# Designs tried in a protein design run: peptides against a protein of PDB entry 3PUK. Part 155

Target 1, 227 residues: chain A of PDB entry 3PUK
Amino acid sequence: ERGLKSVVWRKIKTAVFDDCRKEGEWKIMLLDEFTTKLLSSCCKMTDLLEEGITVIENIYKNREPVRQMKALYFISPTPKSVDCFLRDFGSKSEKKYKAAYIYFTDFCPDSLFNKIKASCSKSIRRCKEINISFIPQESQVYTLDVPDAFYYCYSPDPSNASRKEVVMEAMAEQIVTVCATLDENPGVRYKSKPLDNASKLAQLVEKKLEDYYKIDEKGLIKGKTQS

## One batch from the design tools (peptide; made by RFdiffusion4, then SolubleMPNN)

Design b2_p19_7_s2 (from b2_p19_7, 8 letters changed)
Fold by OpenDDE base, seed 5:
Structure b2_p19_7_s2 (fold): chain B 227 residues (1-227), chain A 19 residues (1-19)
Amino acid sequence: as target 1 above (227 residues)
Amino acid sequence: EPIFDLMKPKERPTYPLKL
C-alpha cells in the first residue's frame, strides 16, 4: 500500500501518460531533478515501461539524438529545464527527438512559455501544465520543493522579510497542489507559537484553497474535508 | 497537430488548477 504515493502515481498516470498514450508507441522520457525524485518516490521502472517509456534520461545531460522516437518531457517550469529542452529542439537541423510532449509540474511563466513558443512550437505536440509540486514520502507525508525555505522562514535578519514572503507563498501553492491531488479541502490546523510562520502559511493555504475550490477541476465548489 | 498555442493560462494562479 503506497498511500500518498499511489495517489500521486495515479495522478501522473492520468495527467501525463494517458494524455499522450499512443498504441504501440514507445517514448523517451526526460526528467529534471525534481521529477526524477518525484517519479522515484512513487513508481518503478517497470511501471514506466508499462506506460510506454523505454528509457528515462536526465534533461540536464548531453544526450545522444534518437530522432525516430518521440520524447516525453516531464519537467519543472524552470529556466534550467526549459533551456535544456530548447537545446533539444531549438535547432531545426539538430532535433534530438521526433517530437515533444511537455508536461510541466506547475504553472509555466509567460517568459518561459514565450521562449518555447518562439523557438520550437512546431515540434511540440502537447504542452500541458499539471499541478504536482511535492514529493510523497509516506502515506500522509510529503516534501515541498522550495529552495531555502527553512533559511528564509526562520531568518533572524529583517532584510529577508520579502524573500520570506515569496517562500511562504510558494510553499502554500505547493500545499494546495497536494490538496488538489488528494481531492481535499481541509480545515487547516497549526501551532502559531513561538513564531507566526505557521499562522501565515495557514492563511495563505486557506486563501488559495478557497480560490481553487470556487472553481475546482470540475467547475464545482467543494466543502471542507477533514484531513 | 500541435496543441501548444491553445493551452496557456494568461496569469498565475490558474483556477481551476490543471491536474
Scores: peptide ipSAE 0.019, ipTM 0.476, DockQ to the pose 0.200; fails the geometry check
Fold by OpenDDE base, seed 4:
Structure b2_p19_7_s2 (fold): chain B 227 residues (1-227), chain A 19 residues (1-19)
Amino acid sequence: as target 1 above (227 residues)
Amino acid sequence: EPIFDLMKPKERPTYPLKL
């Protein structure tokens, strides 16, 4: 069995690096907070060099222009990351790089997508959404990137109820990305807790998994692969 | 290969994304 890290790396390699690969071309890669963690968890700088990445830059930081090089943005579809991208390409006179390849780790909201399209479409060579919204910790361990998940899920304050739902939705989506990455349709199990958050999350995951496999391009409805 | 395209087809305008 391949470790989760290797599976994730393979997916990134295929979905991102192979997709934008050009023989003899080097790119600058821009990462945000999540993708920095993601890549750090499943590869080394040497691996990235092999994929044609010459240097990694933090998208949030001020950077010197390298106008002769194309940039690979591997980022989360957040306003913060998108705004940083737009700063790099939004101005006709102040483009940081020659062109951009954008790979979002998750669904990019239409609002952000349209903002990108309106501002700098001519600079973008690729814009794709991949489905990797988790950090592999070990061969079979991963961490979800949902800010304040613990706080809201376990908050007894009813004022946090709406936020709790948002958090659970995000967690469920990320769990589905893990399942999709591993090509698994698990039978979700959980321990009931006083707040029954695990049950609610399980239901969300099951629903999303069902939807995912029902609408698979191959028309394959997979049975449960795990218990 | 973008698995997400399969997950939320109703929410996405088209794949691949055309800018």
Scores: peptide ipSAE 0.016, ipTM 0.511, DockQ to the pose 0.109
Fold by OpenDDE base, seed 1:
Structure b2_p19_7_s2 (fold): chain B 227 residues (1-227), chain A 19 residues (1-19)
Amino acid sequence: as target 1 above (227 residues)
Amino acid sequence: EPIFDLMKPKERPTYPLKL
């Protein structure tokens, strides 16, 4: 199938579901706020059933233990989501599930990763980062998950300059994940704004694309694509 | 391998951890 949604689904299927699939085994899948939106944008419940997911649970909610089943955690690398995971496996006597497979949508900070490793390493069968931190809307449309992006990008307050840079960096990173997912090195198009935020973001995206495509998986430099 | 590993210099170990 064609379009951003199908590409995102294919990446999730390959990176997550195929990686932890076992014949005849069903898993409980735990989602956070972001991954709920992400999966809802690119698949149906029937698709998840075909991938061996029997039920979806919200990681933030208190859940009854299902100790005979393994859990698939598809979550963002946030303190909130990690803390919820740790509550499920941090105590030997209070394990919610048989074992865990963890797939982070983005880079997990060392502090969070080390906290997981120290607390419940024996319960984890897989822990991977898959670099999918955007939500596809249409065939050529996606949204970013960057908190307070609107506020800081349009703030006239000079005290917010540092935070604006952090937001711009996060936005640029997510845009590059889309390009990487689509295997594209696009020309960046934007509309000029009074604060020139679009131009600054374009420059950050271009820089990150250059860094990403310096050496691809095949050791080749990828030229600009017409997109 | 995760695509971001090409973008970010900090490689992360995956479980099971390779010693």
Scores: peptide ipSAE 0.022, ipTM 0.524, DockQ to the pose 0.069; fails the geometry check
Fold by OpenDDE base, seed 2:
Structure b2_p19_7_s2 (fold): chain B 227 residues (1-227), chain A 19 residues (1-19)
Amino acid sequence: as target 1 above (227 residues)
Amino acid sequence: EPIFDLMKPKERPTYPLKL
């Protein structure tokens, strides 16, 4: 069995690097906090060089323009990352790179998509959602990158209820990306605790899995796999 | 020449991560 890291790398290679590869062309790759962790978990710098990445840059940092080079944005579909992208291409005079390829790690909300489309569409050569929102740790272990998940999920403060729901939703999305990456439609198992977090998360995952596998990438309905 | 092709694998509700 291939470890989860290798599966994730293979997915990124196919969905991102192979998708935008041009012979002899080098790109600058822009990463955010999540994708930095993601790539660090499943590849080496040498791997990125082989894929035509000359330099990796943090999207949040101020960067010198390299107007002759195209940029590969491998980022989360968040307002923060999108805003940084928009700064790079929002003005013709301030355009940092020749063009952009954007690969989102998950579903990009229509609001963000429309914002990008309205402002920077002429600079974008590709925009794709690749559905990888988890960090592979080991063959059977992954980490969800949901900030403050513990705090909100276990907060006794009722004022955090809405935020807890958002966190649970984000966690469920990431779990679904694991299933999609592994091409699995599992049954969800959980242990009940004094808090019903596990049950709620399970319900969210099941619902999202159902939605995901209604129409797969091949136009097929995938049955349940072994849990 | 610019091709703005958005490929969405699935249409589903989601909340973006807070990074």
Scores: peptide ipSAE 0.027, ipTM 0.508, DockQ to the pose 0.458; fails the geometry check

Design b2_p19_7_s3 (from b2_p19_7, 9 letters changed)
Fold by OpenDDE base, seed 3:
Structure b2_p19_7_s3 (fold): chain B 227 residues (1-227), chain A 19 residues (1-19)
Amino acid sequence: as target 1 above (227 residues)
Amino acid sequence: SPKFDLMKPSERPTWPLKL
């Protein structure tokens, strides 16, 4: 069963494809490393064709201009992905595509957003943030995109304590995006042994869930849901 | 014309992303 995969696909379809879809219009889609993995986990190329995507390109690679077509950027809000986008639209003579639709997988820092606005605003038809920073593996199973998470979480070296905290924070953020995608505010369960990492992560997740679901769509305090 | 539709602060995490 593909419960979580279907939920993620439905979220992407509604938040990205339906948002920029125009009848009879085909787009080139640009992906980075994370979004390539994400889409590969929850859809097929035939699904993307049905959504008006003619070809998929890697944002990190050099590409030939297709100036008559609009581009759909589904990318992570990282300096690397943003810089690649800026290269595609940085000059009037070097624009690779007719226009751009940008969908970030998560919150884009103001510094990066302002950099895009300053350089390429005239080429952008749409810019939107969504909250999907995890990879669905199986029904109700997912993996997190946190570099070196295992190494730092289980490192006995005290010099890695600061990096461990950063990793734990990133993991907690991604878990909260799962909850947001599923429209759930669950209680947190964990096993604390052999290390206290699970307890620490649970505390971070719980705090972030409280902040995220502090106010519902009606401006009321959103209670916990049963999961 | 560009259309920028950012998530409302109440609809997104209030913490900076650390990926």
Scores: peptide ipSAE 0.024, ipTM 0.479, DockQ to the pose 0.379
Fold by OpenDDE base, seed 2:
Structure b2_p19_7_s3 (fold): chain B 227 residues (1-227), chain A 19 residues (1-19)
Amino acid sequence: as target 1 above (227 residues)
Amino acid sequence: SPKFDLMKPSERPTWPLKL
């Protein structure tokens, strides 16, 4: 069996690098915090060079314009990352690169999508969602990139209840992307604890899996697979 | 105008991508 890292890498190669590949063309790749961790977990710098990436830049940092080169944005669909992108292309005077290819790691909210479209659509060659929102650690082990998940999920403070739901939603979404990546529709299993976090998360995952497979490539609901 | 591919939500690619 191929390890999760190799599966993730193959998916990125197909969905991102192969999609925007142009013979003889080098791109600057812009990463955010999550995609930096993601790529670091499943590839080497040499792999990125082979895919036509000349340099990696942090999207959050101030960067010098390279107006003759196209930029590959591999970023999370967050307001922070989108705002950084918009600063690069939002005005003609501030345009840092020749054009942009945008690949979101997950579903981009319509509000953000529309904001991008309204501001700088002419600069965008591609804008796609690739649904990889997890970090592969081992062959069958992954971690979710949800900041403060532990704090909010296990907070005894009722004031954190709303944030807890947001965190669980994000976790569930990332778990679904793992299932999608592995082409699995698992039966969800959990251990009962005093805090019903596991049950809540399980319900969210099940719902999202159902919704996901209803609109899969085959237009069919896949049967449950062994987990 | 430059050609761009900005997929609408209704046109978004379905998952899983074939490996």
Scores: peptide ipSAE 0.025, ipTM 0.496, DockQ to the pose 0.127; fails the geometry check
Fold by OpenDDE base, seed 4:
Structure b2_p19_7_s3 (fold): chain B 227 residues (1-227), chain A 19 residues (1-19)
Amino acid sequence: as target 1 above (227 residues)
Amino acid sequence: SPKFDLMKPSERPTWPLKL
């Protein structure tokens, strides 16, 4: 059983593939490191073919133009991925593809959003944040994609305190995306000893959950659930 | 099988721009 994998795949189908689907149209899909892992965890190439993807390319690699085809960028909202996108569309003379559909796995920072808007808005047919920032491992197991999370969370060095907070924020955000994906508003439970990391993370998660469910698509405030 | 809900849309502008 692959419950979480199936849920994630179904969400991607709905939020990404169904959103940009056009009858008879094939797209090239551009992936970054995270989305490569994500899709690899929950689907096969044959599944992507069924969704109208002809080929998958790594956004970080140099690629030959396919100017007659539209590109589906399923990428994380990182400077690296965004910069690679901008290289594909930032210059009128060097557009690699006909147009772009962009689906960010998470909230795109204003700086990156504005950079995209300023540089290549005319090439973008769709831009959406879909809030899937985790890798489903098993039916109910997932892995957060937060670089250096272990190091900063458990570093005894006070100089890492700021970075630790950033990491915890990112972790909390991803946990909330999992909960939202599963339609769950969990009561957060943790064991904090000997460090306060779990407590801090729990607080962040709770806050973000509250923010999310206060203004959901249905305008409802969901009660606590158990995960 | 687990159910899922779509995440609430971002309040950020999206393409195509909604007027």
Scores: peptide ipSAE 0.039, ipTM 0.496, DockQ to the pose 0.066; fails the geometry check
Fold by OpenDDE base, seed 1:
Structure b2_p19_7_s3 (fold): chain B 227 residues (1-227), chain A 19 residues (1-19)
Amino acid sequence: as target 1 above (227 residues)
Amino acid sequence: SPKFDLMKPSERPTWPLKL
């Protein structure tokens, strides 16, 4: 078993499947683009069957109602995914499933959360945010899901500076979530480039790691671990 | 089956989430 994949799977199992599991109950699981990649990277369909998932469906597709079954939404907190969820439960007469369990892969903005709350709160049995916003590739290799990261990080246009900062923050946050998932405070290693993006990212990661562990360990910073 | 109420936005953890 690959170490990082096993850690990610264990986190999903604990935070999602164990949280909503009921003996003898099967659920339909709804995935978006990101969570499809995430689960595909760390588990097989047989693993999901063992967790009480009977079928996986794409949240973006039109689906036939299965009104007798509960649905597990493992989705990113995006307008697109939220809108698809709202279509499933927004109308009392047109509910696709019996009830919903929602697990967001990241912090859900208040605007989206309030939209859900106002429309279909009665259909939701559980709504939880879990911090899993990376894709494990190998035992110690992962990819980040930050849209247009390459474009903005390497843009020579000064007008993109603000967007570059936002992208760098998002990347740093995702790296910190990997470290938190692994329970590690690694030393950051990077190669210098003409655009000192690697150094900037390293500084952001270090700052966020310090903040995370100071809060978690009652003001005590964990020593650096090997990475 | 138990129903979990939606956590209020003000009660939700802010990013980055504590694990």
Scores: peptide ipSAE 0.025, ipTM 0.497, DockQ to the pose 0.144

Design b2_p19_7_s4 (from b2_p19_7, 8 letters changed)
Fold by OpenDDE base, seed 3:
Structure b2_p19_7_s4 (fold): chain B 227 residues (1-227), chain A 19 residues (1-19)
Amino acid sequence: as target 1 above (227 residues)
Amino acid sequence: EPVFDLMKPSERPTYPLKL
């Protein structure tokens, strides 16, 4: 058992499964590309069965209705995943499931949230953000999920400068979610590279950590922990 | 009866993930 994997699983169990659990009730769980990878990295199907999940389905695929069962959506807050959810509940036709519990892996933009609210609010029993946007690989190793990160970070084309900044912000945000998951406020270490990407990313992470840990759960200033 | 309840984490980064 890997340390980070168990921590991530415990986070998901507490934030998602325990939150919507009802004794004797089974749910269908809908996953997108990211959450499929995430759960695959830290649990087995037997673990999901113990949490009351009868079957997992891909949100991007066409699925037959199971109108008497509630659905648990564990998805990223992206237009693609949200649109797929809306197809299940927002159409003029019958909804695919009895009701929905939605758990976003990160902050859901107001535009997407409002779109959901306007179309499907009557079908939604829970809508939460849980702030987990990384894949655990080893006991203390993780992978960020930022599309085209390598391309934009190492692109010599000046036209990609704006996109590089967006990618760096996304990466920094995901690193902060790791720290939050581990309840750590570490000192940031990095190895400089020719394009100074590591230094820039470290600065962004440090800034976001400072903002994140201004106030702890007790309303006190949270100090830095050892790395 | 469905209750639409949007709950955010008590602690989260200042700047959300850019999609």
Scores: peptide ipSAE 0.032, ipTM 0.541, DockQ to the pose 0.320
Fold by OpenDDE base, seed 4:
Structure b2_p19_7_s4 (fold): chain B 227 residues (1-227), chain A 19 residues (1-19)
Amino acid sequence: as target 1 above (227 residues)
Amino acid sequence: EPVFDLMKPSERPTYPLKL
């Protein structure tokens, strides 16, 4: 069984590929480290071809322009990935592709959003945030993409406390994206021994779940941003 | 096509999120 993989793929298909699909149009897809792993975990190249992707490129690499084709950026909302995107479209003379569709795997910070808006808004046909910040492994198994999570969570060094909190925050956020993807608002269960890491993470997850679903229930919508 | 059409998760058309 590949239940979670199938769910994730279906989510990507709906939220990304269906959203930007145009009949007869092929796109170049740009991936970063996370989305490369993500897609590799839940689809094949043939699946991407069926979705109108002709070629996959690594956003971090220097790439030759293909100015006649639109680009689908499926990337994490990180400074690194955003900066790479900006290098592709930040200059009129240096545009690598015809236009961009951007799909972020998580909330894009306003700072990054504003940076994009200020530099290359005219090149962007779509910019959407989706909630897929995890790698499906098995039918109900996934991994989180949080660098050094193990080290900081289990480090006895007090100097790592701040970083530990950052890591736990990121983990909690990604867990919430799993729940959102699965359309679940679960009760969080954990084993806290010997450390309180699980308890702290559980609290963060519960809080974030609450915030997530409260926002959705109340329909707290910001105005669409475009220009 | 719109220029820089941004949609945040909070702007999802339906709740709960459907796949």
Scores: peptide ipSAE 0.032, ipTM 0.523, DockQ to the pose 0.139
Fold by OpenDDE base, seed 5:
Structure b2_p19_7_s4 (fold): chain B 227 residues (1-227), chain A 19 residues (1-19)
Amino acid sequence: as target 1 above (227 residues)
Amino acid sequence: EPVFDLMKPSERPTYPLKL
């Protein structure tokens, strides 16, 4: 098996590019901060060209309309990224592209979903949630996108307890996305620390893995693997 | 011809996607 980067690329290729591919059609791809890092970690521009992407653009930047081309939005389901999408398609006169394919890297909150549905549904050819919330670094290493994780997890201030739990929940969810991408159900191992963050995180991961593999994406139950 | 194919909230998977 190829390294984690190849697995991630294969997941993106299957879930995103193959899903919206049209023969002979080129698309502009819009990326946010997270997906820029994600794609940069697991592919080259030549790979994207082979997938029918002619140009990649930063969704946060002001961009000139290219009304004859469809746009592929591979973005995080955040207010900022969604607002940028809405700016591109929110009005008929300001429509920047021919149509949109939207692929969210994670669950899109109902508030954002409804906002998109209410304003831009007529411009959308596809709108899917995929399951990639991590950045591959090497064959067995990845990084998580959880803001201020270190600060809250290691804060001695008890007033940050609620935030710490939110952060750990988010990290656990992202770790499970790695497992799902790798088709793994690992026995989680950890090293305890004075704050026992590793143990708590491990418990969250294990619980989420159990719940996920009750009914996974394939409708299968998977036994534990060595990881 | 355009399609908005996001699953309804009740149809969305709970895991591993972030809620």
Scores: peptide ipSAE 0.027, ipTM 0.548, DockQ to the pose 0.257
Fold by OpenDDE base, seed 2:
Structure b2_p19_7_s4 (fold): chain B 227 residues (1-227), chain A 19 residues (1-19)
Amino acid sequence: as target 1 above (227 residues)
Amino acid sequence: EPVFDLMKPSERPTYPLKL
């Protein structure tokens, strides 16, 4: 059995690097906060070089144009990351790279997708969703990228209840991406706590898993696998 | 603040979007 890090790396290689690979072509890769952490967790710079990445850049920072090179955007489908991309390609005068390959770590909302299409579709060679919204820590351990999750989940303030629900939803979605990456449909298990957070999260995960496998890439409903 | 504006799987297209 391969560790989670190797599974994630293999998925990225297949879904991203193999998809846009062209012999002899180097790309600049643009990362956001999440994908920086993700790649740092499962690969080395030498691995990226082998995949045809010459330089990695932070999408949020001002960058000098390299108009002769294509850019690989491996980013989260967030307004912030999308806006940064649009600044790179939104106008002819501001076009920083020759063309773009975009790989979103998760489902891109239609609003963002349409915004991209309307602005700079001609500059885009690829736009795909790869469904990796977690960071592997160990062979069987991962972390979720949900800011302030602890604060909201364990807040005694009732005013945070709405935000807690949003956080739980985000966590559940990311757990589903783990399952999708591992090609597993587990029975969800949790440890009881004074708060019902674990139970609520488990329910959300189970519901999302069911929905996911009903509309998976194979159009098949998978039975439950090992937990 | 969530990092992603996530949709429920049931609200997603059957297949990933591509340009």
Scores: peptide ipSAE 0.023, ipTM 0.485, DockQ to the pose 0.097

